# Peptides against a protein of PDB entry 7AL2: the designs that were tried, part 12

Target 1, 85 residues: chain A of PDB entry 7AL2
Amino acid sequence: YEIMLIRPKTIDDINYVVDQVLEESNPVILDLSFLEKESPANFKLAGEKIKQMRSNYGAEALLLSRCNDKNLIIIAPKGVSLVRK

## One batch from the design tools (peptide; aimed at target 1 L64 R66)

Design b2_p15_2_s4 (made by RFdiffusion4, then SolubleMPNN; from b2_p15_2, 7 letters changed)
Fold by OpenDDE base, seed 1:
Structure b2_p15_2_s4 (fold): chain B 85 residues (1-85), chain A 15 residues (1-15)
Amino acid sequence: as target 1 above (85 residues)
Amino acid sequence: MSLEEEEKEWGISRL
C-alpha cells in the first residue's frame, strides 16, 4: 500500500481521503489546519467522514500533532494497524 | 463543544 499525504482544502479533497482509505486501502496522513481555519463547515464534514470510516469500516484515526499551524491526523484502513510503544 | 471535544467525538485518538 501507499501512505497518502494531504492538506485538504476542498470537499473534493475530503472525498479523495475517503476514497484512499476505503477503496484503495491506503493510510492517509492529513493536515486539517486549512479547513480548521478557513472552512468550519468543511472541517466538520471531514470529522464526520472520519467518524463514518471508523464506525462503518473499521478505520482507525490518531492525532499525530496539534500546534498553532498544524492538525496532523493519520487515518488507517482496516487491516493496517497503528501500534503504540 | 471545544475543538478537542469534537475530535474526540469523531473518534480521533491521541498519541
Scores: peptide ipSAE 0.663, ipTM 0.916, DockQ to the pose 0.950
OpenDDE base, seeds 2, 3, 4, 5: peptide ipSAE 0.662, 0.653, 0.660, 0.659; ipTM 0.916, 0.912, 0.915, 0.914; seeds 3, 5 fail the geometry check

Design b2_p15_3 (made by RFdiffusion4)
Pose (drawn by RFdiffusion4):
Structure b2_p15_3 (pose): chain A 85 residues (1-85), chain P 15 residues (1-15)
Amino acid sequence: as target 1 above (85 residues)
Amino acid sequence: EIKPLSNDDIDELVS
């Protein structure tokens, strides 16, 4: 499989992440810092999509890093386990 | 710093 890296800026980028996790079953490492400071509406929308993917489709989500200009999240689809060691 | 995200954690993060 592939791990996709993205910093979403638009709704199309949000739909891109939904499709990678749900259609391609690829994990996505995404930086939500652009949406957070540029579009609070799309930041809330991106979070809602992550909640739906975990609730209905068995995706795992993990916060990797949170600092000025970075909010790094990993989304793993059902079938890729995030194993804490 | 690294943690799994619950629905509440996501709501706080994106609030």

Design b2_p15_3_s1 (made by RFdiffusion4, then SolubleMPNN; from b2_p15_3, 7 letters changed)
Fold by OpenDDE base, seed 5:
Structure b2_p15_3_s1 (fold): chain B 85 residues (1-85), chain A 15 residues (1-15)
Amino acid sequence: as target 1 above (85 residues)
Amino acid sequence: MVKELSDEDIDKLTS
């Protein structure tokens, strides 16, 4: 698999994340900071998509970092283990 | 901070 990196800005970007996790089985490290600041609606939508991936497809989501201008989350498809050491 | 996210956590992050 590949690890995808993205800072979503549009609905298309959000859907790209979903496609990468569910269709390509690639973990995605995403920064939600743009949506947080620029589009509350799409920010919420991104959250809903992450919940859906967790609930329906066994994806795992971890918060990597949250600070000003960063809201970093990794979404891993089922079968990819995220380990903290 | 690295944290496993529950649905509630995601809601808090994205609301």
Scores: peptide ipSAE 0.772, ipTM 0.946, DockQ to the pose 0.892
OpenDDE base, seeds 1, 2, 3, 4: peptide ipSAE 0.770, 0.771, 0.769, 0.771; ipTM 0.946, 0.946, 0.946, 0.946

Design b2_p15_3_s2 (made by RFdiffusion4, then SolubleMPNN; from b2_p15_3, 6 letters changed)
Fold by OpenDDE base, seed 1:
Structure b2_p15_3_s2 (fold): chain B 85 residues (1-85), chain A 15 residues (1-15)
Amino acid sequence: as target 1 above (85 residues)
Amino acid sequence: MEKFLSDEDIDELFS
């Protein structure tokens, strides 16, 4: 698999993330800083999509960093294990 | 800090 890195800016980017996780089984590292600042609606949509992937497809989401200038989440498909030591 | 996100966490984070 590949690990995708994306800073989504549009609904198309959000749907790209969904496709990468569910269809390609690729983990995605998301930088949500643009959506959080520029589009509250699409930021909320991204959250809904993450919940849907968790609930319906067994994906997991791990918050990597949340601070004043960073919002990073990795979404892993069901077949990829994320482990914290 | 790293954290696995529950639905509740996501609702809070994306609110």
Scores: peptide ipSAE 0.751, ipTM 0.927, DockQ to the pose 0.915
OpenDDE base, seeds 2, 3, 4, 5: peptide ipSAE 0.749, 0.749, 0.748, 0.748; ipTM 0.926, 0.926, 0.925, 0.925

Design b2_p15_3_s3 (made by RFdiffusion4, then SolubleMPNN; from b2_p15_3, 6 letters changed)
Fold by OpenDDE base, seed 5:
Structure b2_p15_3_s3 (fold): chain B 85 residues (1-85), chain A 15 residues (1-15)
Amino acid sequence: as target 1 above (85 residues)
Amino acid sequence: MVKELSDEDIDELTS
C-alpha cells in the first residue's frame, strides 16, 4: 500500500480520501485545518465520512496532532495496524 | 497528542 497525504479543501478532496481508504486500501494522513477554517459544512462532512469508514468498513482513525493550522488525522483501512511506540 | 478517535472524538474535532 501507499500512504497518502492530503489537506482536503473541497468535497472532491474528501471523496478522494474515502476512495483511497476504501477502494485503494491506502492509509491517509489528512490535515483538516483548511476545512476547519474555511467550511464548517465540509468539515462536518469529513467527520461523517471518517465515522462511516470506521463503523462500516473497520477503518481506524487516530489523531496525530492538533494545534494552530494543523489538525492531523491518520485513517487506516482495516488490516493496517497503527502502532504507537 | 496521539489518540484513537471515537465517534464522539470525531464529532468534537469536526464541530
Scores: peptide ipSAE 0.777, ipTM 0.947, DockQ to the pose 0.906
OpenDDE base, seeds 1, 2, 3, 4: peptide ipSAE 0.777, 0.776, 0.775, 0.776; ipTM 0.948, 0.947, 0.947, 0.947

Design b2_p15_3_s4 (made by RFdiffusion4, then SolubleMPNN; from b2_p15_3, 6 letters changed)
Fold by OpenDDE base, seed 5:
Formats: sequence, C-alpha cells, structure tokens
Structure b2_p15_3_s4 (fold): chain B 85 residues (1-85), chain A 15 residues (1-15)
Amino acid sequence: as target 1 above (85 residues)
Amino acid sequence: MEKFLSDEDIDELTS
C-alpha cells in the first residue's frame, strides 16, 4: 500500500480521502488544520466521514499531532496496523 | 494495543 498525505481544503479533497481509504486501501495522514480554520462545515463533514469509515468499513483513526496550525490524524484501512513504538 | 479515536473523540476534534 501507499501512505497518502493530504491537507484537505474542499469537499473534493475530503472525498479523495474516503476513496484512498476505502477504494485503494491506503492509509491517509490527514491534516485538518485548513478546514478547522476556514470551513467549520467541511471540518465537521470530514469528521463525519471518518466516523462513517470506522463504523461501516472497520477503519481506525489515530491522532498524531494537535497544535496551533497542525491537526494530524492518520486513517488506516481495516487490516493496516497502527503501532506506536 | 493502540488507543484509537472514538466517535466522541472525532466529534471533539472536528466540531
């Protein structure tokens, strides 16, 4: 698999994340900092999509970093193990 | 085992 990195800015970007996790089975390192600052609606939508992927497809999410201008979450498809050393 | 984000955690992070 590939690890995708994205800082989504639009709904298209959010859907790209969904496609990568569900269709391509790629983990995604997601920086939500843009949406948090610029679009509360799409920020919430991104959260809803993550919950849907967890609920319906067995994806898991882990917070990597949260600070001033970083909001990094990794989304892993079912079968990809996330391990903190 | 890793402490993954719950739905509540995600809501807190994205609300």
Scores: peptide ipSAE 0.773, ipTM 0.932, DockQ to the pose 0.536
OpenDDE base, seeds 1, 2, 3, 4: peptide ipSAE 0.772, 0.772, 0.772, 0.771; ipTM 0.932, 0.931, 0.931, 0.930

Design b2_p15_4 (made by RFdiffusion4)
Pose (drawn by RFdiffusion4):
Structure b2_p15_4 (pose): chain A 85 residues (1-85), chain P 15 residues (1-15)
Amino acid sequence: as target 1 above (85 residues)
Amino acid sequence: FEFKDFDEFYEEFFE
């Protein structure tokens, strides 16, 4: 499989992440810092999509890093386990 | 930085 890296800026990028996790079953490492400071509406929308993916489709989501200009999240689809060690 | 599960930060970031 592939791990996709993205910093979403538009709704199309949000739909891109939904499709990678749900259709391609690829994990996505995404930086939500652009949406957070540029579009609070789309940042909330991106979070709602992550909640739906975990609730209905068995995706795991993990916060990797949070600092000025970075909010790094990994989303793993059902079938890729995030194993803490 | 300590890695956090989604339910630990969802209410802070998205609500």

Design b2_p15_4_s1 (made by RFdiffusion4, then SolubleMPNN; from b2_p15_4, 8 letters changed)
Fold by OpenDDE base, seed 3:
Structure b2_p15_4_s1 (fold): chain B 85 residues (1-85), chain A 15 residues (1-15)
Amino acid sequence: as target 1 above (85 residues)
Amino acid sequence: QKVLEFEEVYEELFE
């Protein structure tokens, strides 16, 4: 698999994340800071998509870093475990 | 429009 890195800015970017996790089985490291500040609607949509992937497809999500200018999360598909040490 | 609070999104992401 590949690890994808993205700072989503559009709905197409959000759908790209979903496709990478569910169809390609690739982990995604994403920065939600752009959506958080620029599009509340798409920020909510991104969160709902992540919740859906966790609830229905066995994906995992982990907060990597949160500060004023970044909101880094990793989403792993089923079969790739996230371990916090 | 209203910026969603990180706490609300955190619940959706991690709970």
Scores: peptide ipSAE 0.089, ipTM 0.648, DockQ to the pose 0.092
OpenDDE base, seeds 1, 2, 4, 5: peptide ipSAE 0.042, 0.040, 0.044, 0.040; ipTM 0.623, 0.620, 0.621, 0.608

Design b2_p15_4_s2 (made by RFdiffusion4, then SolubleMPNN; from b2_p15_4, 8 letters changed)
Fold by OpenDDE base, seed 2:
Structure b2_p15_4_s2 (fold): chain B 85 residues (1-85), chain A 15 residues (1-15)
Amino acid sequence: as target 1 above (85 residues)
Amino acid sequence: QEVLEFEEVYDELFE
């Protein structure tokens, strides 16, 4: 598999994340800081999609870092385990 | 910064 990196800015970007996780089975490291600042509606949508992937498809999600300019999350598809050493 | 579970951080943001 590949690890995808993205800072979503549009609904198309959100759908890209969903496609990578569910269809391609690729982990995604994403920065939600743009949506959080510029589009509350799309930020909420992104959150709902992440919750859906966790609840219905066995994805895992972890916060990597959050500060003024970054909101970094990793989403792993079912079958790719996130392990903390 | 430590890695946190998604629900621990984001449930409040998406309510």
Scores: peptide ipSAE 0.126, ipTM 0.672, DockQ to the pose 0.834
OpenDDE base, seeds 1, 3, 4, 5: peptide ipSAE 0.038, 0.030, 0.035, 0.038; ipTM 0.600, 0.583, 0.605, 0.604

Design b2_p15_4_s3 (made by RFdiffusion4, then SolubleMPNN; from b2_p15_4, 6 letters changed)
Fold by OpenDDE base, seed 4:
Structure b2_p15_4_s3 (fold): chain B 85 residues (1-85), chain A 15 residues (1-15)
Amino acid sequence: as target 1 above (85 residues)
Amino acid sequence: QEPLDFEEVYEELFE
């Protein structure tokens, strides 16, 4: 698999993340800082999509870093284990 | 306008 990196700005970008995780089985490192600042509605939508992937498809999500200029989350498809030590 | 409180969004992400 490949690890994708994206800072989504649109709904199309959010759907791209979903496609990468569910169809391509690629982990995605996601920066939500643009949506958080520019589109609260799409920020909430992104969160709902992540929850759906976790609930329905066995995806996992882990917060990597949150500060003023970044909001980094990794989303892993089922079969790719995220381990915190 | 006051900024939105995203605490609930993060709770949904990681619960």
Scores: peptide ipSAE 0.040, ipTM 0.597, DockQ to the pose 0.085
OpenDDE base, seeds 1, 2, 3, 5: peptide ipSAE 0.036, 0.038, 0.037, 0.037; ipTM 0.607, 0.608, 0.624, 0.612

Design b2_p15_4_s4 (made by RFdiffusion4, then SolubleMPNN; from b2_p15_4, 8 letters changed)
Fold by OpenDDE base, seed 3:
Structure b2_p15_4_s4 (fold): chain B 85 residues (1-85), chain A 15 residues (1-15)
Amino acid sequence: as target 1 above (85 residues)
Amino acid sequence: MEELEFEEWYDELFE
């Protein structure tokens, strides 16, 4: 598999994340800082999509880093385990 | 899994 890195800015980017996790079975490291600042609605949408992937498809999510300009999360598809030591 | 509100999901990431 590949690990995708993306800072979503549009709904198309959000859908790309979903496709990567569910269809391609690729982990995604995403920075939600742009959406959080520029589009609260799309930020919420992104979160809802992640929630759905966790609830319905066995995806897993972990916070990697959060500061003023970054909100880094990793989303892993079922079959790729995330472990915080 | 249990359906969570967005705020609850987001807060869980910080645990």
Scores: peptide ipSAE 0.136, ipTM 0.668, DockQ to the pose 0.098
OpenDDE base, seeds 1, 2, 4, 5: peptide ipSAE 0.078, 0.088, 0.083, 0.045; ipTM 0.600, 0.635, 0.609, 0.591

Design b2_p15_5 (made by RFdiffusion4)
Pose (drawn by RFdiffusion4):
Parts: sequence; C-alpha cells; structure tokens
Structure b2_p15_5 (pose): chain A 85 residues (1-85), chain P 15 residues (1-15)
Amino acid sequence: as target 1 above (85 residues)
Amino acid sequence: EIRDAEDYIEEIINS
C-alpha cells in the first residue's frame, strides 16, 4: 500500500483524504494547519469527516504533532493498525 | 504528544 502526505487547502483535498482512506485503503498523514487558520468552516468539516470514518468505517486517527503552523494527524484505514510501542 | 485524536476531533466539532 501507500501512505499519502497532504496539507489540505480546499474541500476537494478533504474529499481526496476521504477517498484514500475509504476507497484506496491508504493511510494519510495530513497537516490541518492551513484549514485551521484559513477556513475554520473547512477545518470543522475535515474533523466531521474524520469522526464519520472512525465511527462507521473503523478508521484510526492519531495526533502526531501540534505546534505553530503544524497540526499533524495520521488516519489509518480499517486494515492498517497503528500500534503504540 | 502522540495520542488518540478522538477527543481532539470532538473539540474541533464543538468549537
């Protein structure tokens, strides 16, 4: 499989992440810092999509890093386990 | 710093 890296800026990028996790079953490492400071509406929308993927499709989501200009999240689909060691 | 994002996502939705 592939791990996709993205910093979403538009709704199309949000739909891109939904499709990678749900259709391609690829984990996505995404930086939500652009949406957070540029479009609070789309930041909330991106979070709603992550909640739905975890609730209905068994995706795991993990916060990896949170600092000025960075909000790094990993989304693993059902079938890729995030194992804390 | 690395943790489950469930509570963090709820904070975003309830903001």

Design b2_p15_5_s1 (made by RFdiffusion4, then SolubleMPNN; from b2_p15_5, 6 letters changed)
Fold by OpenDDE base, seed 5:
Structure b2_p15_5_s1 (fold): chain B 85 residues (1-85), chain A 15 residues (1-15)
Amino acid sequence: as target 1 above (85 residues)
Amino acid sequence: MIQDASEYIDEVINS
């Protein structure tokens, strides 16, 4: 698999993340800082998509880092284990 | 009521 990195700015970007996780089975490192600051609606939408992927498809999500300028989350498809040590 | 978006994401990640 490939590991994707994206800082989504649009709904299209959010859907790209979903496609990568569910269709391509690629983990995605996601920076939500842009949406968090610029679009509360799309930020919530991204959260809904993450929730759906976790609930319905066995995806796993983990916070990597949060600061003023970054909100990094990794989303892994089922079968890719996320381990924090 | 509308939940703060940041808190919402935290809830999603931590649930």
Scores: peptide ipSAE 0.171, ipTM 0.731, DockQ to the pose 0.093
OpenDDE base, seeds 1, 2, 3, 4: peptide ipSAE 0.125, 0.095, 0.091, 0.086; ipTM 0.677, 0.666, 0.660, 0.649; seed 1 fails the geometry check

Design b2_p15_5_s2 (made by RFdiffusion4, then SolubleMPNN; from b2_p15_5, 8 letters changed)
Fold by OpenDDE base, seed 4:
Structure b2_p15_5_s2 (fold): chain B 85 residues (1-85), chain A 15 residues (1-15)
Amino acid sequence: as target 1 above (85 residues)
Amino acid sequence: EVQDATEFIDQVINS
């Protein structure tokens, strides 16, 4: 598989993330800082999509880094395990 | 609103 990196800015970008995880089975490292600052509605939508992928498709999500200018999250499709030691 | 959305997504990721 490939690991995709994206900083979503639009609904199309959010749907791209969903497609990568569910259809392509690729983990995605995404920076939600743009949506968090510029579009509360789409920020919430992104969170809802993450929850749906976790609940319905066995995806996992983990916060990688949160600071003033970054909100980095990894979303892993079913079959790719995220392990913290 | 931004704070509420931030709290929401933090819960989604960490729960």
Scores: peptide ipSAE 0.052, ipTM 0.675, DockQ to the pose 0.108
OpenDDE base, seeds 1, 2, 3, 5: peptide ipSAE 0.037, 0.045, 0.037, 0.037; ipTM 0.631, 0.650, 0.625, 0.627

Design b2_p15_5_s3 (made by RFdiffusion4, then SolubleMPNN; from b2_p15_5, 8 letters changed)
Fold by OpenDDE base, seed 2:
Structure b2_p15_5_s3 (fold): chain B 85 residues (1-85), chain A 15 residues (1-15)
Amino acid sequence: as target 1 above (85 residues)
Amino acid sequence: MVQDASEFIDEVINS
């Protein structure tokens, strides 16, 4: 698999993340800071999609960093385990 | 600190 990195800015970017996780089985490290600041609706949508992937498809998500200008999340598809040591 | 994203995601959805 590949690890994808993206800072989503559009709904197409959000759907890209979903496709990477569910169809391509690639983990994604994403920064939600742009959406949080520029599009409350798409920020919420991104959160809903992540929750859906976790609830319905067994995806796993970790918060890597949270500060004023970064919301870093890693989302891993089922089968790629994120282990905290 | 690295942590499960569930609480953050709920914050996002309820923001």
Scores: peptide ipSAE 0.710, ipTM 0.936, DockQ to the pose 0.872
OpenDDE base, seeds 1, 3, 4, 5: peptide ipSAE 0.708, 0.709, 0.708, 0.708; ipTM 0.935, 0.935, 0.935, 0.935

Design b2_p15_5_s4 (made by RFdiffusion4, then SolubleMPNN; from b2_p15_5, 8 letters changed)
Fold by OpenDDE base, seed 4:
Structure b2_p15_5_s4 (fold): chain B 85 residues (1-85), chain A 15 residues (1-15)
Amino acid sequence: as target 1 above (85 residues)
Amino acid sequence: MVQDADEFIDEVINS
């Protein structure tokens, strides 16, 4: 698999993330900082999509970093284990 | 700190 990196800005970007995780089985590292600052509605939508992927498709998600300039989350498809030591 | 995204995601959805 490939690891995708994206800073979503539009609904199309959010749907791209969903496609990468569910259809391509690729982990995605997302920076949600743009949506958080510029689009509350799409920020919420992104959160809903992540929750749905976790609840319905066995995806895992970790918060990597949250600060003023970055809001990083990794979302991994079922079969890719995220391990912290 | 790296952590499970549950709390954060719920915060986002319910904000």
Scores: peptide ipSAE 0.523, ipTM 0.899, DockQ to the pose 0.935
OpenDDE base, seeds 1, 2, 3, 5: peptide ipSAE 0.343, 0.516, 0.510, 0.517; ipTM 0.816, 0.897, 0.896, 0.898; seed 5 fails the geometry check

Design b2_p15_6 (made by RFdiffusion4)
Pose (drawn by RFdiffusion4):
Structure b2_p15_6 (pose): chain A 85 residues (1-85), chain P 15 residues (1-15)
Amino acid sequence: as target 1 above (85 residues)
Amino acid sequence: TELLKNEELEEYLLS
């Protein structure tokens, strides 16, 4: 499989992440810092999509890093386990 | 950075 890296800026990028996790079953490492400071509405929307994916489709989500200009999240689809060691 | 996972991360994102 592939791990996709993205910093979403638009709704189309949000839909891109939904499709990678749900259709392609690829994990996505995404930086939500652009949406957080540029579009609070789309940041909330991106979070809602992540909640729906976990709740209904068995995706795992993990915060990897949070600092000025970075909010790094990994989304693993059902079938890729995030194993803490 | 504190590790947040699943529901805890959702609460953070939707707060």

Design b2_p15_6_s1 (made by RFdiffusion4, then SolubleMPNN; from b2_p15_6, 7 letters changed)
Fold by OpenDDE base, seed 4:
Structure b2_p15_6_s1 (fold): chain B 85 residues (1-85), chain A 15 residues (1-15)
Amino acid sequence: as target 1 above (85 residues)
Amino acid sequence: TEELVGDELVELLLG
């Protein structure tokens, strides 16, 4: 598989993340800082999509880094284990 | 609220 990196800015980008995880079975490292700053509605939508992927499809998600200008999250499809040490 | 949404996401991802 491939590990995708994206800083989503639009709903299309959010749906791209969903497609990568669920259809392509690729982990995605995404920076939500743009949405958090520029579109609270789409930031909320992104969070809801992540919750849905975890609840319904067995995806895992971990926060990698959150600071003033970064909000990095990794989402892994079912079968890819995420471990924090 | 934006802050509430952010906190919820952090709690989800750290839990």
Scores: peptide ipSAE 0.053, ipTM 0.648, DockQ to the pose 0.116
OpenDDE base, seeds 1, 2, 3, 5: peptide ipSAE 0.051, 0.039, 0.051, 0.051; ipTM 0.672, 0.662, 0.669, 0.675

Design b2_p15_6_s2 (made by RFdiffusion4, then SolubleMPNN; from b2_p15_6, 5 letters changed)
Fold by OpenDDE base, seed 3:
Structure b2_p15_6_s2 (fold): chain B 85 residues (1-85), chain A 15 residues (1-15)
Amino acid sequence: as target 1 above (85 residues)
Amino acid sequence: TEILEGDELVEYLLS
């Protein structure tokens, strides 16, 4: 598999993330800082998609870093283990 | 910053 990196700005970008995780089985490293600042509605939509992928498809998600300039999250499809030591 | 995962992360994103 590949690891995708993206800072979503549009709904198309959010759907790209969903496709990568569910259809391509690729982990995605997300920076949600643009949506959090510029579109609260799309930020919430991204959160809803993450919730759905966890609940319905067994994806895992982890917040890596949150600060003024970044909101970094990794989401992995079922079968790719995220382990914190 | 703190590291969140699972249900706590979802709660943060949807708060």
Scores: peptide ipSAE 0.674, ipTM 0.925, DockQ to the pose 0.930
OpenDDE base, seeds 1, 2, 4, 5: peptide ipSAE 0.672, 0.674, 0.674, 0.673; ipTM 0.924, 0.925, 0.925, 0.925

Design b2_p15_6_s3 (made by RFdiffusion4, then SolubleMPNN; from b2_p15_6, 5 letters changed)
Fold by OpenDDE base, seed 3:
Structure b2_p15_6_s3 (fold): chain B 85 residues (1-85), chain A 15 residues (1-15)
Amino acid sequence: as target 1 above (85 residues)
Amino acid sequence: TEILVDDELVEYLLS
């Protein structure tokens, strides 16, 4: 598999993340800082998509780093195990 | 395979 890196800005980007996790079974490392600052609606949408992937498909999602200007999250499909350090 | 990450679940941050 590949590990995808993206800082989503649009709904198309959010759907790209969903496709990568569910269709391609690729982990995605996200920076949600743009959506959090610029679009509360799309930030909420991204969160709902992540919850749906966790609830319905067994994906895992963990925070990597958060500060004033970044919000880094990894989403892994069920076949990739995330292990806490 | 396995990947090491921080402890916090994203759901708490986004909910």
Scores: peptide ipSAE 0.177, ipTM 0.712, DockQ to the pose 0.176
OpenDDE base, seeds 1, 2, 4, 5: peptide ipSAE 0.036, 0.047, 0.035, 0.033; ipTM 0.611, 0.652, 0.600, 0.610

Design b2_p15_6_s4 (made by RFdiffusion4, then SolubleMPNN; from b2_p15_6, 6 letters changed)
Fold by OpenDDE base, seed 1:
Structure b2_p15_6_s4 (fold): chain B 85 residues (1-85), chain A 15 residues (1-15)
Amino acid sequence: as target 1 above (85 residues)
Amino acid sequence: TEILEGDELVDYLLS
């Protein structure tokens, strides 16, 4: 598989993340800082998509880093384990 | 910032 990196800015970008996780089975490292600042509605939408992927498709999600201008999250599809040591 | 996982992360994103 491939690990995708993206900083979503639009709904199309959010749907691209969903496609990568569910259809391509690729982990995605995404930066939600743009949406959090510029579009609270789309930030919430991204959260809803993450919730759905976890609840319905066995995806896992982990906050990697959050600071003033970064909000990094990894989403892994079912079959890819995220392990903290 | 503290690392969040699973349900706690989802709660943060939707708050």
Scores: peptide ipSAE 0.679, ipTM 0.925, DockQ to the pose 0.932
OpenDDE base, seeds 2, 3, 4, 5: peptide ipSAE 0.675, 0.675, 0.677, 0.678; ipTM 0.925, 0.925, 0.925, 0.925

Design b2_p15_7 (made by RFdiffusion4)
Pose (drawn by RFdiffusion4):
Structure b2_p15_7 (pose): chain A 85 residues (1-85), chain P 15 residues (1-15)
Amino acid sequence: as target 1 above (85 residues)
Amino acid sequence: TTILKNEELEEYLLS
């Protein structure tokens, strides 16, 4: 499989992440810092999509890093386990 | 960075 890296800026990028996790079953490492400071509406929308994917489709989501200009999240689809060691 | 996972991360993102 592939791990996709993205910093979403638009709704189309949000739909891109939904499709990678749900259709391609690829994990996505995404930086939500652009949406957070540029579009609070789309940041809330991106979070809602992450909640739906976990709740209904068995995706795992993990915060990797949070600092000025970075909010790094990993979304692993059902079938890729995030194992803490 | 504090580790947040699943529901805890959602609460943070939707807060």

Design b2_p15_7_s1 (made by RFdiffusion4, then SolubleMPNN; from b2_p15_7, 7 letters changed)
Fold by OpenDDE base, seed 4:
Structure b2_p15_7_s1 (fold): chain B 85 residues (1-85), chain A 15 residues (1-15)
Amino acid sequence: as target 1 above (85 residues)
Amino acid sequence: TKELYGDELIDYLLS
């Protein structure tokens, strides 16, 4: 698999993330800082999609870093384990 | 920054 990196700005970008996780089985490192600042509605939509991927497809999600200009989250498809030592 | 995972992360994203 590949690890995708994206800072979504549009609904199309959010759907791209979903496609990468569910159809391509690729982990995605997201920066949600643009949506959080510029579109609360699309930020919440991204959260809904992450919830759906966890609930329906066994994806996992972890907050990597949150600061003033970054909100980094990794989404892993089922079969890719996120482990903290 | 506090790490968030699973349901705690979802709660944050949807708050």
Scores: peptide ipSAE 0.667, ipTM 0.917, DockQ to the pose 0.962
OpenDDE base, seeds 1, 2, 3, 5: peptide ipSAE 0.665, 0.663, 0.663, 0.662; ipTM 0.917, 0.917, 0.917, 0.917

Design b2_p15_7_s2 (made by RFdiffusion4, then SolubleMPNN; from b2_p15_7, 7 letters changed)
Fold by OpenDDE base, seed 5:
Parts: sequence; C-alpha cells; structure tokens
Structure b2_p15_7_s2 (fold): chain B 85 residues (1-85), chain A 15 residues (1-15)
Amino acid sequence: as target 1 above (85 residues)
Amino acid sequence: TELLEGDELIDYLLS
C-alpha cells in the first residue's frame, strides 16, 4: 500500500481521503488544521467520515500531532495496525 | 497536548 498525505480544504478533498482508505486501502495522514480553522462544518464532516470508516469498515484513526497550525491524524484501513506506544 | 485515538478521537472531532 501507499501512505497518502493531504491537508483537506474542500469537501472534494475529504471525499478523496475516504476513497483512499476504502477504495485503495491506503492509510492517509491528513492535516485537519485548515478545516478546523476555516470551516467548522467541513471539519465536522471530516470527523463524521472518519467515524463512518471506523464503524462500518474497520478503519482506525490516531492523532499524531496537534498544535496551533497542525492537526495531524492518521486513518488506516482494516488490516493496517496503528499502535501508540 | 493530549494525543487521542479511537472513540476519544471521534468525540473530539465531533464535539
């Protein structure tokens, strides 16, 4: 698999993340800082998509780093183990 | 900064 990197800014970007995880089975490291600051609605939408992927498809998600200008999350498809030590 | 995962992360994202 490939690990995708993206900082979503639009709904299209959010859907791209979903496609990568569910259709391509690629983990995605995403920076949600833009949405968090600029679009509360789309930030929530991204969260809802992550919730759906976890609930319905066995994906897992982990916060990698959060600061004032970064909100890095990894979302991994089922079969890719995320371990926080 | 608290690092979150699983349901706790979801709660944060949807709060």
Scores: peptide ipSAE 0.691, ipTM 0.923, DockQ to the pose 0.914
OpenDDE base, seeds 1, 2, 3, 4: peptide ipSAE 0.690, 0.689, 0.688, 0.689; ipTM 0.923, 0.923, 0.923, 0.923

